# Ledger of designs, part 12: peptides against a protein of PDB entry 4U39

Target 1, 302 residues: chain A of PDB entry 4U39
Amino acid sequence: SIKVIGVGGGGNNAVNRMIENEVQGVEYIAVNTDAQALNLSKAEVKMQIGAKLTRGLGAGANPEVGKKAAEESKEQIEEALKGADMVFVTAGMGGGTGTGAAPVIAQIAKDLGALTVGVVTRPFTFEGRKRQLQAAGGISAMKEAVDTLIVIPNDRILEIVDKNTPMLEAFREADNVLRQGVQGISDLIATPGLINLDFADVKTIMSNKGSALMGIGIATGENRAAEAAKKAISSPLLEAAIDGAQGVLMNITGGTNLSLYEVQEAADIVASASDQDVNMIFGSVINENLKDEIVVTVIATG

## One batch from the design tools (peptide; aimed at target 1 Q264 A267 V285 I286)

Design b1_p11_2 (made by RFdiffusion4)
Pose (drawn by RFdiffusion4):
Structure b1_p11_2 (pose): chain A 294 residues (1-190, 197-206, 209-302), chain P 11 residues (1-11)
Amino acid sequence: SIKVIGVGGGGNNAVNRMIENEVQGVEYIAVNTDAQALNLSKAEVKMQIGAKLTRGLGAGANPEVGKKAAEESKEQIEEALKGADMVFVTAGMGGGTGTGAAPVIAQIAKDLGALTVGVVTRPFTFEGRKRQLQAAGGISAMKEAVDTLIVIPNDRILEIVDKNTPMLEAFREADNVLRQGVQGISDLIALDFADVKTIMKGSALMGIGIATGENRAAEAAKKAISSPLLEAAIDGAQGVLMNITGGTNLSLYEVQEAADIVASASDQDVNMIFGSVINENLKDEIVVTVIATG
Amino acid sequence: MSLLQFFAGKW
């Protein structure tokens, strides 16, 4: 019983993307102060929060509103989260709802005893000072409210995509990366949570590599361990979760070769949760998701 | 989707 909660607009898209990618084994909850944006969620459960406070008009990039909105809906949320063994709280930080509400929601989930993993994006630098400041204040709050917070620096999306990809696609990729963050774990739980719990505190950074071709598992792993999303050296990690996903042509040669690359770059006595998952919708593509904690 | 390999613990 793992629940992925998209909070605010940032999470709304990630949840949509996850659903779009048919990510299995999770119950999705889209939570928003913005009734209009929420009605776009492909989530079966759409939780409008702060209905009294925001009247479906959203938080206006005011984290305080997203927070008060979440606090207002404190009871509605617990109801939705009860029974969750694990809650992914996925949100965009810098907003109002995502920045405000996610800590409230993730904290509720944490109090509910669920393994609370917050997976959020720090706003692009270009989103400006307000976005940066609020997320920083927000990311700070997400850390206090989750067991593990995987923070995806959107600015690093721009290093990854072609220098000329339009902004719309840059935001879109941030959504996918958020989805890639949650799927990277949720695909490994579809298992004693104390395992993953022992991997889940402090902040966490993740990396992704995607490759195709003859030498792809290594290409993907190398890209994953060196990826711009992954800002710090993995040898600094106390725990590492590795996810290898490929087509039905995923060989153990490829799997271990990528595992060897990720492993050699990690500390020798590192605790590791490693999985490889077959995605029939993949052909020659392979995706390594690496999440380091420490 | 399906699992091919899983490991948890010290490496």

Design b1_p11_2_s1 (made by RFdiffusion4, then SolubleMPNN; from b1_p11_2, 4 letters changed)
Fold by OpenDDE base, seed 2:
Structure b1_p11_2_s1 (fold): chain B 302 residues (1-302), chain A 11 residues (1-11)
Amino acid sequence: as target 1 above (302 residues)
Amino acid sequence: MKLLYFFSGKR
């Protein structure tokens, strides 16, 4: 089974966005130290952590409280994650709960033998230096606790959105990018397409790889596959080129009109931008909601 | 939908 665990406010917002976009074949778990925020989760499983420590009042933006809250609730986390083959741990780094609890939860998932993937954001620079420093510590701890850690630099989202985009919409876009990171992988396993991957293929690319980068491209029209692939490999979310990656996971998602030719064209573009010795796997997913759009997601590992 | 609330509240 595939489980997605949203940790703290940002992780739970991302999980809500996944549920709203009908991401299939995954079980959702919402984790928070704030009981009021947790009640707003759409997840089937809701877990309050650190109830003794925090009394449901949240972590006060302190990662050490988030860590201790997860440690207090270890047995409950183990029970909720038991029997998962894959666990996504999603969080916004820089806060109290997400930053502190996500590494503990990830380690629990890994110790249970699940393929453990972190999908996390770095805070925007405007959230201040304290959040950036807290996020750096949380990301370092996540890197040790996961098989693969996808880090989304929120400041790069500002390169994709209009300069006049309200701060609230920039956070919604961060939640959407977290969704795309999880869905881009989970759909390869859980959602039938033109080219299906198995869990063993994904496990080969993602096991013990450490940090990963994600690029996303969306396009429409006659050259939509090529354009989406080019946008993915040149995505502002890629802090580096995909050149030098040891592994590449590619998702090509389209509507019912997605052709095998378009899939191949997109795959060839990503392959041409990757090292010759890269272990590349790609899958194709059909999403009827995309109509004429193609979405290419690239995850570079190593 | 079984809402599994894991409340750590040992009363």
Scores: peptide ipSAE 0.023, ipTM 0.549, DockQ to the pose 0.017
OpenDDE base, seeds 1, 3, 4, 5: peptide ipSAE 0.022, 0.012, 0.018, 0.021; ipTM 0.495, 0.475, 0.529, 0.539

Design b1_p11_2_s2 (made by RFdiffusion4, then SolubleMPNN; from b1_p11_2, 6 letters changed)
Fold by OpenDDE base, seed 3:
Structure b1_p11_2_s2 (fold): chain B 302 residues (1-302), chain A 11 residues (1-11)
Amino acid sequence: as target 1 above (302 residues)
Amino acid sequence: MKILYFYSGKR
């Protein structure tokens, strides 16, 4: 089974976005120290952590409170994650609960023998220096606790959105990028396509790889496959080129009109931009909600 | 303390 655990406010918003976009074949778990915020989750499983420590009033933007809250609730987290083959831990880094609890939850998942993937955001620069420093500590702790850690630099989202985009929409786009990171992997396992990957293929690419980068490309029209692939490998979300990656996981998602030719064309472009000795795996997914769009997701590991 | 399993599966 695949479990997605959203940790704290940002993680729970991302999980809500996943549910709203009908990401299939996954179980959703919402975790928070704030009981009121947790009640707004759309997840089937809702877990309040650190009830004694926080009394449901949240972590006060303190990562140490988030950490201790997860430690207080360790047995309940273990029970919720038990029997998962794969666990996605999603959080916005820089806050109290997400920053402190996500590494503890990730370690619990890993200790249970699940393939543990972190999908987290760095805060926007405008959220202030304190959040950036807290995020850096949380990301460092996540690296030790996961098999693969996808880090989304929120400031790079500002390069792909309109300059007039309201701050609230920039946060919504961060939640959407977290969704795309989880879905880009989970769909390869859970959703049938033209080319299916098994869990063992994904596990080979993602086990004990440390940090990963994600690129996303979306296109329409006659050359949509090539354009989506080119956008993915040149994505602002890639803090480095995919050249030099030890492993590449690629998802090519399209509508019912996705052709095998388009899948091959996209795969060839990503392969040509990667090292010759890269361990590349690719899958295709059919999403009926993507009428004329192709979405290419590239995850570079190592 | 109470994991509120909202079991959607009330028959």
Scores: peptide ipSAE 0.030, ipTM 0.520, DockQ to the pose 0.018
OpenDDE base, seeds 1, 2, 4, 5: peptide ipSAE 0.010, 0.017, 0.022, 0.014; ipTM 0.406, 0.534, 0.560, 0.453; seeds 1, 2, 5 fail the geometry check

Design b1_p11_2_s3 (made by RFdiffusion4, then SolubleMPNN; from b1_p11_2, 4 letters changed)
Fold by OpenDDE base, seed 5:
Order: structure tokens, then C-alpha cells, then sequence
Structure b1_p11_2_s3 (fold): chain B 302 residues (1-302), chain A 11 residues (1-11)
């Protein structure tokens, strides 16, 4: 089974965005130290952590409180994650609960023998230096606790949105990029397409790979596959080129009109931008909601 | 939808 665990405010917002976009084949778990915020989750499973420590009043933007809250609730987290083959841990780094609890939850998932994937954001520069420093510590702890860690640099989202985009919409776009990172992997396993991957293929490419980068491309029209692939490999979300990656996971998602030719064209573009010795796996997913759009997601590891 | 509230309300 695949489980998605959203940790703290940002992680819970991402999980809500996944549920709103009907991401299938996954079990959703919302975790928070704030009981009022947790009640707003759309997840079927809601877990308050650190109830003795925080009394449901949250972590006060302190990562050490988030960490201790997850440690207090270890047995409950273990029971919620038990029997998962794969666990996604999603969080916004820089806060109290997400930054402190996500590494502890990831380690619990890994110790249970699940393929553990972190999908996390770095805070925007405008959130201030304190959040950036807290996020750096949380990301460092996540690297040790996961098989693969996808880090989304929120400042790079500002390069792909309009300059007039309100701050609240920039946070919603960060939640959407977190959704795309989880869905881009989970759909390869859980959603039938033209080219299906099994869990063993995904496990081979993602086990013990450390940090990963994600690129996303979306296009429409006659050259949509090639354009989406080119946008994915040149995505501002890629802090480095994919030509240095030891592994590449590619998702090609389209509507019911997605052709095998378009899948091949997109795969050939990503392969041509990668090293010859790269372990590349690709899958194709059908999503009826995309109509004429193709979405290419590239995850570069190593 | 089974809302499993794990309130460990040990009084």
C-alpha cells in the first residue's frame, strides 16, 4: 500500500490539495500538533501528535517541539504506517511541526521497511532568515531519514508565476508543486497507463538515493509531448541540470488521446538530456481530467 | 469514512 503523510500546516495543505485533485490509490494521513488546524484536514486519518507536550496548541514555530511531539507519539505513528510498502512524507520546512516531526516520521517509516520518500519545500526568502535556517536543519535531518528527498525551492516558484501573484497564491502553488511531486510518483504505481511501472522498478531507482530534484513541464497542441519534456528538463525547479544524475524517474501523463508516439518523443528528449549511463525509468499515465494537456514530471536522483 | 480520532484521553 502507498501512504501519504502530511506533517504540520504545509504538509496538511499539500494533502488537502492532493485530495481535491483526486490523487488515487493512496491512503492520506494528516499529522499536526495544532488540533484546530488538524480538524480542517480532508484526510481520512487525522493524528494529533504531542498531545501531552503541546495540549493541541501547536509547536510555537519551534522544530524541537515538533520533534519531541513526534517522539511522544511514536507508537501511534508506527501503527498508522504499518503495512505500507511506500510512504510519502510531505512538509513545509521552516515551521515548528513540519521541520521537527517530518524527519522523525520518515525514520519510523524507514524502520518499518517502507520505501520512504520526502517531498518538502524550502521557505520563500520573504518568510525570513530564521525560517530558512530552521528549514536547512530540517532538510539535513530528512536526508538521513529517507530513501529519496525531493526538495522544492519555493523561490523558484516565483520564476514560473506572474510577478503580480498574491502571496497566498504563491503558497497555493507550493502546495500544488508538492502535490505534483507525490502524484508524479504514486500514479506510476497506482494508476494504469500506457506503460506501467511496478513497485520494484520504483524501489530500484529511489532506494538510498538521497537528494533529488524535480522538473515539471506542461504543454498543449501538436508538439505538446516534446514541449512538455523540454520544459521539464529546463524547469526552474531544477537547481542543477539532469545530466549529472545517476537515476531519472519520468512520468508522462496525458488525456485519453495520449499516443505511444508522444510518450516515446518525450522519453527520447529526457534521455538525450541525461548521461548515457543513467538508470532511467519512465511510465505513462492516463488522466481524463487533462483533456489536451500533457504533464511531464522528471525526478533526478544522485 | 471512519473518523478514527485517537484521543488518548487517559484521564
Amino acid sequence: as target 1 above (302 residues)
Amino acid sequence: MKLLYFFTGKR
Scores: peptide ipSAE 0.010, ipTM 0.429, DockQ to the pose 0.016
OpenDDE base, seeds 1, 2, 3, 4: peptide ipSAE 0.007, 0.009, 0.009, 0.006; ipTM 0.403, 0.457, 0.410, 0.406; seed 3 fails the geometry check

Design b1_p11_2_s4 (made by RFdiffusion4, then SolubleMPNN; from b1_p11_2, 4 letters changed)
Fold by OpenDDE base, seed 2:
Structure b1_p11_2_s4 (fold): chain B 302 residues (1-302), chain A 11 residues (1-11)
Amino acid sequence: as target 1 above (302 residues)
Amino acid sequence: MKLLHFFSGKR
């Protein structure tokens, strides 16, 4: 089974966005130290952590409180994650709960023998230096606790949205990019397409790989596959080019009109931008909601 | 009705 655990405010917002976009074949778990925020989760499983420590009042933006809250609730986290083959741990780094609890939750998932994937954001520069420093500590702890850690630099979202985009919409786009990172992997396993991957394929690319980069491309029209692939490999979300990656996981998602030719064209573009010795795997997903859009997601590991 | 399981750390 695949489980997605949203940790703290940003992780829970991302999980809500996944549920709203009907991401299939996954079980959703919402974790928070704030009981009021947790009540707003759409997840089937809701877990308040650190109830003794925080009394449901949140972590006060302190990662050490988030950590201790997850440690207090270890047995409950173990029970909720039990029997998962794969666990996504999603969080906004820089806060209290997400930064402190996500590494503890990830370690619990890994110790249970699940393929453990972190999908996390770095805070925007405008959130201030304290959040950036807290996020750096949380990301470091996540690297040790996961098989693969996808880090989304929120400042790069400002390169893909209009400069006049309100701050609230920039956070919604961060939640959407977290969704795309989880869905881009989970759909390859859980959602039928033109080319299906199994869990073993994904495990070969993601097991004990450390940091990963994610690129996303969306396009429409006659050259939509090629355009989406080019946008994915040149995505501002990629902190480096995909050259030098040891592994590449690619998702080509389209509507019911997605052709095998378009899938191959997109795969060839990503392969041509990757090293010759790269372990590239790609899958194709049909999403009836995309109609004429193609979405290419590239995850580079190693 | 999806049963919302709420785990509170209240033993």
Scores: peptide ipSAE 0.007, ipTM 0.444, DockQ to the pose 0.019
OpenDDE base, seeds 1, 3, 4, 5: peptide ipSAE 0.007, 0.000, 0.000, 0.005; ipTM 0.408, 0.370, 0.425, 0.382; seed 1 fails the geometry check

Design b1_p11_3 (made by RFdiffusion4)
Pose (drawn by RFdiffusion4):
Structure b1_p11_3 (pose): chain A 294 residues (1-190, 197-206, 209-302), chain P 11 residues (1-11)
Amino acid sequence: SIKVIGVGGGGNNAVNRMIENEVQGVEYIAVNTDAQALNLSKAEVKMQIGAKLTRGLGAGANPEVGKKAAEESKEQIEEALKGADMVFVTAGMGGGTGTGAAPVIAQIAKDLGALTVGVVTRPFTFEGRKRQLQAAGGISAMKEAVDTLIVIPNDRILEIVDKNTPMLEAFREADNVLRQGVQGISDLIALDFADVKTIMKGSALMGIGIATGENRAAEAAKKAISSPLLEAAIDGAQGVLMNITGGTNLSLYEVQEAADIVASASDQDVNMIFGSVINENLKDEIVVTVIATG
Amino acid sequence: SSVLEFHVGTY
């Protein structure tokens, strides 16, 4: 019983993307103050929060509103979260609802005893000072409210995509990366949570590599461990979760080769949760998701 | 989806 909760617009898209990618084994909850944006969620459960406060008009990039909105819906949320063994709280930081409500929601989930993993994007630098400041204040709050917070620096999306990809695609990729963050774990739970719990505090950074071809598992792993999303050296990690995903042509040669690359770059006595998952919708593509904690 | 390999612990 793992629940992925998209909070605000940032999470709304990630949840959509996860659903679009048919990520299995999770119950999705889209939570928003913005009734209009919420009605775009492909989530079966659409929770409008702050209905009394925001009247479906959203938080206006005011985290305080997203917070008060979440506090207002404190009871509705717990109801939706009860029974969750694990709650992914996925949101965009810098907003109002994502920045404000996610900590409230993730904290509720944490109090509910669920393994609360918050997976958020820090706004692109270009989103400006407000976005940056609010997320920073918000990311700070997400850390206090989750067991593990995987923070995806959107600015690093721009290093990854072609220098000329339009902004719309840059935001889109942030959504996918958020999805890639949650799927990277949720695919490994579809297992004693104390395992993953022992991996889940402090902040967490993740990396992704995608490759195709003859030498792809290594290409993917190398890209994953060196990825711009992954800002710090993995040898600094106390715990590392690795996810290898490929087509039905995923060989153990490829799997270990990538594992060896991720392993050698990690500390030798590192605790590790490693999985490889077959995605039939993949052909020659292989995706390594690496999440380091410490 | 299916899991090909899974590991927990020190590598």

Design b1_p11_3_s1 (made by RFdiffusion4, then SolubleMPNN; from b1_p11_3, 5 letters changed)
Fold by OpenDDE base, seed 3:
Structure b1_p11_3_s1 (fold): chain B 302 residues (1-302), chain A 11 residues (1-11)
Amino acid sequence: as target 1 above (302 residues)
Amino acid sequence: MKILYFHVGKY
């Protein structure tokens, strides 16, 4: 089974966005120290952590409170994650709960023998220096606790959105990028298909790989496959080129009109931008909600 | 390049 655990406000917003986009074949868990915020989750499983420590009033933007809250609730987290083959831990870094609790939850998932993937954001520069420093500590702790850590630099989202994009929409785009990172992987495993990916191959690419980079490309029109692939490998979300990666996961998602030619064209572009000795997993997914769009997600590991 | 596997999923 695949579990997606959203930790704190940003993680819970990302989980809500995943549920709204009908990401299939995953169980959703919402975790928070704020009981009122947790009630707004769309997740089936809602877990309040650190009830004794926080009394449901949240972590006060303190990562040490988030950490201690997860430690207080360890047995409950273990029970909720038990029997998962894969666990996605999603959080916005820089806050109290997400920054402090996500590494503890990730370690619990890993200790249970799940393939543990972190998908987290760095805060925007405008959120202030304190959040950036807290995020750096949380990301460092996540690296030790996961098999693979995808870090989304929120400031790079400002390069892909319109300059007039309201601040609240920039946060929604961060939640959407978190969704795309989880979905890009989960769809390769959990989407029923004509050809199923072996979970053992995903484990080979993602187990004990440390930091990973994610690129996303979206395009429409006659050359949409090539354009989406080119946008993915040159994505502002990539802090480095993919040519140094030991492993690449590629998802090509399109509507019912996605052709085999388009899949091959996109795959050839990503392959040509990758190292010759790279272990590549690629998959195609038909999503009827994508009318004329192709979405290419590239995850570079190692 | 070793292409390990091709997944073809449908929602």
Scores: peptide ipSAE 0.203, ipTM 0.829, DockQ to the pose 0.134
OpenDDE base, seeds 1, 2, 4, 5: peptide ipSAE 0.064, 0.146, 0.144, 0.161; ipTM 0.653, 0.785, 0.796, 0.794; seed 1 fails the geometry check

Design b1_p11_3_s2 (made by RFdiffusion4, then SolubleMPNN; from b1_p11_3, 6 letters changed)
Fold by OpenDDE base, seed 2:
Structure b1_p11_3_s2 (fold): chain B 302 residues (1-302), chain A 11 residues (1-11)
Amino acid sequence: as target 1 above (302 residues)
Amino acid sequence: MKLLYLHVGKY
């Protein structure tokens, strides 16, 4: 089974966005120290952590409180994650709960023998230096606790949205990018297909790989596949080029009009931007909601 | 280059 665990406010917003977009074949778990915020989760499983420590009042933006809250609730987290083959841990780094609890939850998932993937955001620069420093500590702890860590630099979202985009919409876009990171992988495993990906191949690419980069491209029109692929490999979300990656996961998602030619064209572009010795997993998903859009997600590991 | 399996999924 695949489990997605949203940790703290940002992680729970991302999980809500995944549920709203009907990301299939995954079990959702919402974790928070704030009981009021947790009640707003759409996840089937809702877990309050650190109830004794925080009394449901949240972590006060302190990562050490988030850490201790997860440690207090270790047995509950173990029970909720038990039997998962794969666990996605999603969080906004820089806060209290997400920054402190996500590494503890990730370690619990890894110790249970699940393939553990972190999908986390760095805070925007405008959130201030304290959040950036807290996020750096949380990301460092996540690297040790996961098999693969996808880090989304929120400041790079400002390069893909209009400059006049309200702050609230920039945070919603961060939730969407977290969704795309989880969905881009989970759809390759959990979506019923004509050809199913072997989970062993995903394990080979993602196990003990450390940091991963994610690129996203969206396009419409006659050259939409090529344009989406080019946008994905040149995505502002990529902190580096994908040419040095040991592994690549590529998802191409389109409407019912997605052609095999478009799929191949996009795959060839991503392959040509990758190392010749790269282990590439490629998948195609039909989503009737995309109509004329193609979405290419590239995750580079190693 | 091992192009590993095309997952062809449908929602």
Scores: peptide ipSAE 0.151, ipTM 0.773, DockQ to the pose 0.135
OpenDDE base, seeds 1, 3, 4, 5: peptide ipSAE 0.048, 0.135, 0.133, 0.126; ipTM 0.638, 0.772, 0.767, 0.755

Design b1_p11_3_s3 (made by RFdiffusion4, then SolubleMPNN; from b1_p11_3, 6 letters changed)
Fold by OpenDDE base, seed 4:
Structure b1_p11_3_s3 (fold): chain B 302 residues (1-302), chain A 11 residues (1-11)
Amino acid sequence: as target 1 above (302 residues)
Amino acid sequence: MKILYYHVGKY
């Protein structure tokens, strides 16, 4: 089974966005120290952590409180994650709960023998230096606790959105990018297909790989597959080129009109931008909601 | 390059 655990406010917003976009084949768990915020989650499983420590009032933007809250609730987290083959831990780094609790939750998932993937954001520069410093500490702790860590630099989202985009919309786009990172991987595993990916192969590419980079490309029109693939490998979300990666996961998702030719064209572009010795997993998914859009997600590991 | 696997999923 695949579980997605959203940790703190940013993680829970991302989980809500995943549920709203009908991401299939995953179980959703919302974790928070704030009981009122947790009640707004759309997840089937809602877990308040650190009830004794915080009394449901949140972590006060203190990562040490978030950490201790997860430690207090360890047994509950273990029971919720038990039997998962794969666990996605999603959080906005720089806050109290997400920054402190996400590494603890990730370690619990890893200790249970799940393939543990972190999908987290760095705060925007406008959130201030304190959040950036807290996020750096949380990301360092996540690297030790996961098999693969995807870090989304929120400042790069500002290169994708209009300059007049309100701050609230920038956070919504961060939630959407977190969704795309989880969905890009989960769809390769959990979507019933004509050709199924072996989970052992996903483990080979993602186990103990440390940091990963994610690129996303979206396009429409006649050259949409090639355009989406080119956008993915040159995505502002990529802090480096994918040419040095030891592993690449590629998802091409399109509507019912997605052709085999478009799939091959996109795969060839990503392959040509990758190392010759790269281990590449490629998948295609049909999603009727995309209509004429193609979405290419590239995750580079190693 | 080993394209190891081709998954074809449908929603």
Scores: peptide ipSAE 0.167, ipTM 0.816, DockQ to the pose 0.134
OpenDDE base, seeds 1, 2, 3, 5: peptide ipSAE 0.086, 0.156, 0.128, 0.095; ipTM 0.668, 0.805, 0.790, 0.757

Design b1_p11_3_s4 (made by RFdiffusion4, then SolubleMPNN; from b1_p11_3, 6 letters changed)
Fold by OpenDDE base, seed 4:
Structure b1_p11_3_s4 (fold): chain B 302 residues (1-302), chain A 11 residues (1-11)
Amino acid sequence: as target 1 above (302 residues)
Amino acid sequence: MKILYLHVGVY
């Protein structure tokens, strides 16, 4: 089974966005120290952590409170994660709960033997230096606790969206990018297909790989596959080129009109941008909701 | 380059 755990406010918003986009084949768990915020989660499983420590009033933007809250609730987290083959831990780094609790939750998942993938954001520069410093500590702790860590640099989202985009919409786009990172991997495993990906192969590419980079490309029209692939490999979300990666996961998702030619064209573009010795997993998914859109997600590991 | 696997899923 695949479990997606949203940790703290940003992680819970990302989980809500995943549920709203009908991401299939995953169990959703919302974790928070704030009981009022947790009540707004759409997740089937809602877990308040650190009830004794915080009294449901949140972590006060203190990562040490978030950490201690997860430690207090360890047994509850273990029971919620039991039997998962894969665990996605999603959080906004720089806050109290997400920064402190996500590494503890990830370690619990890893200790249970699940393939543990972190999908987290760095705060925007406008959130201030304190959040950036807290996020750096949380990201360091996540690297030790996960098999693969995807870090989304929120400032790079501002290069994809309009410059007039309100601050609230920039956070919604961060939640959407977190969704795309989880969905791009989960769809390769959880969607029933004509050709199924072996979970053992995903495990081989993602186990103990440390930091990963994610690129996303979306396009429409006659050259949509090539355009989406080119946008993915040149995505502002990529802090480096994918040519140095030891592993690449590629998802191409399109509507019912997605052709084998478009799939091959996109794969050839990503392959040509990758190292010759790269281990590439390629997947194609048909999603009727995309109509004429193609979405290419590239995850570079190693 | 080793393309390991093609998944073909229907959502």
Scores: peptide ipSAE 0.153, ipTM 0.786, DockQ to the pose 0.134
OpenDDE base, seeds 1, 2, 3, 5: peptide ipSAE 0.050, 0.148, 0.140, 0.136; ipTM 0.641, 0.774, 0.777, 0.761; seed 1 fails the geometry check

Design b1_p11_4 (made by RFdiffusion4)
Pose (drawn by RFdiffusion4):
Structure b1_p11_4 (pose): chain A 294 residues (1-190, 197-206, 209-302), chain P 11 residues (1-11)
Amino acid sequence: SIKVIGVGGGGNNAVNRMIENEVQGVEYIAVNTDAQALNLSKAEVKMQIGAKLTRGLGAGANPEVGKKAAEESKEQIEEALKGADMVFVTAGMGGGTGTGAAPVIAQIAKDLGALTVGVVTRPFTFEGRKRQLQAAGGISAMKEAVDTLIVIPNDRILEIVDKNTPMLEAFREADNVLRQGVQGISDLIALDFADVKTIMKGSALMGIGIATGENRAAEAAKKAISSPLLEAAIDGAQGVLMNITGGTNLSLYEVQEAADIVASASDQDVNMIFGSVINENLKDEIVVTVIATG
Amino acid sequence: MSVLEFYAGKW
């Protein structure tokens, strides 16, 4: 019983993307102060929060509103989250609802005893000072409210995509990366959560590599361990979760070769949760999701 | 989806 909660607009998209990618085994909850944006969620459960406070008009990039909105809906949320073994709280930081509400929601989930993993994006630098400051204040709050917070620096999206990809696609990729963050774990739980719990505190950074071709598992792993999303050296990690996903042509040669690359770059005595998942919708593509904690 | 390989523990 793992629940992925998209909070605010940032999470709304990630949840959409996850659903779009048919990510299995999770119950999705889209939570928003913005009734209009919420009605775009492909989530079966759409939770409008702060209905009294925001009247469906959203938080206006005011985290305080997203917070008060979440606090207002404190009871509605627990109801939705009860029974969750694990809650992914996915949101965009810098906003109002995502920045405000996610900590409230993730904390509720944490109090509910669920393994609370918050997976958020830090706003692009270009989103400006307000976005940066609020997320920083927000990311700070997400850390206090989750077991593990995987923070995806959107600015690093721009190093990854072609220098000329339009902004719209840059935001879109941030959504996918958020989805890639949650799927990278949720695909490994579809298992004693104390395992993953022992991997889940402090902040967490993740990396992704995608490759195709003859030497792809290594290409993907190398890209994953070196990826701009992954800002710090993995040898600094106390725990590492690795996810290898490929087509039905995923061989153990490829799997361990990528595992060897991720492993050698990690500490030797590192605790590791490693999985490889077959995605029939993949052909020659292979995706390594690496999440380091420490 | 299916899992091909899984490991949890010290490496």

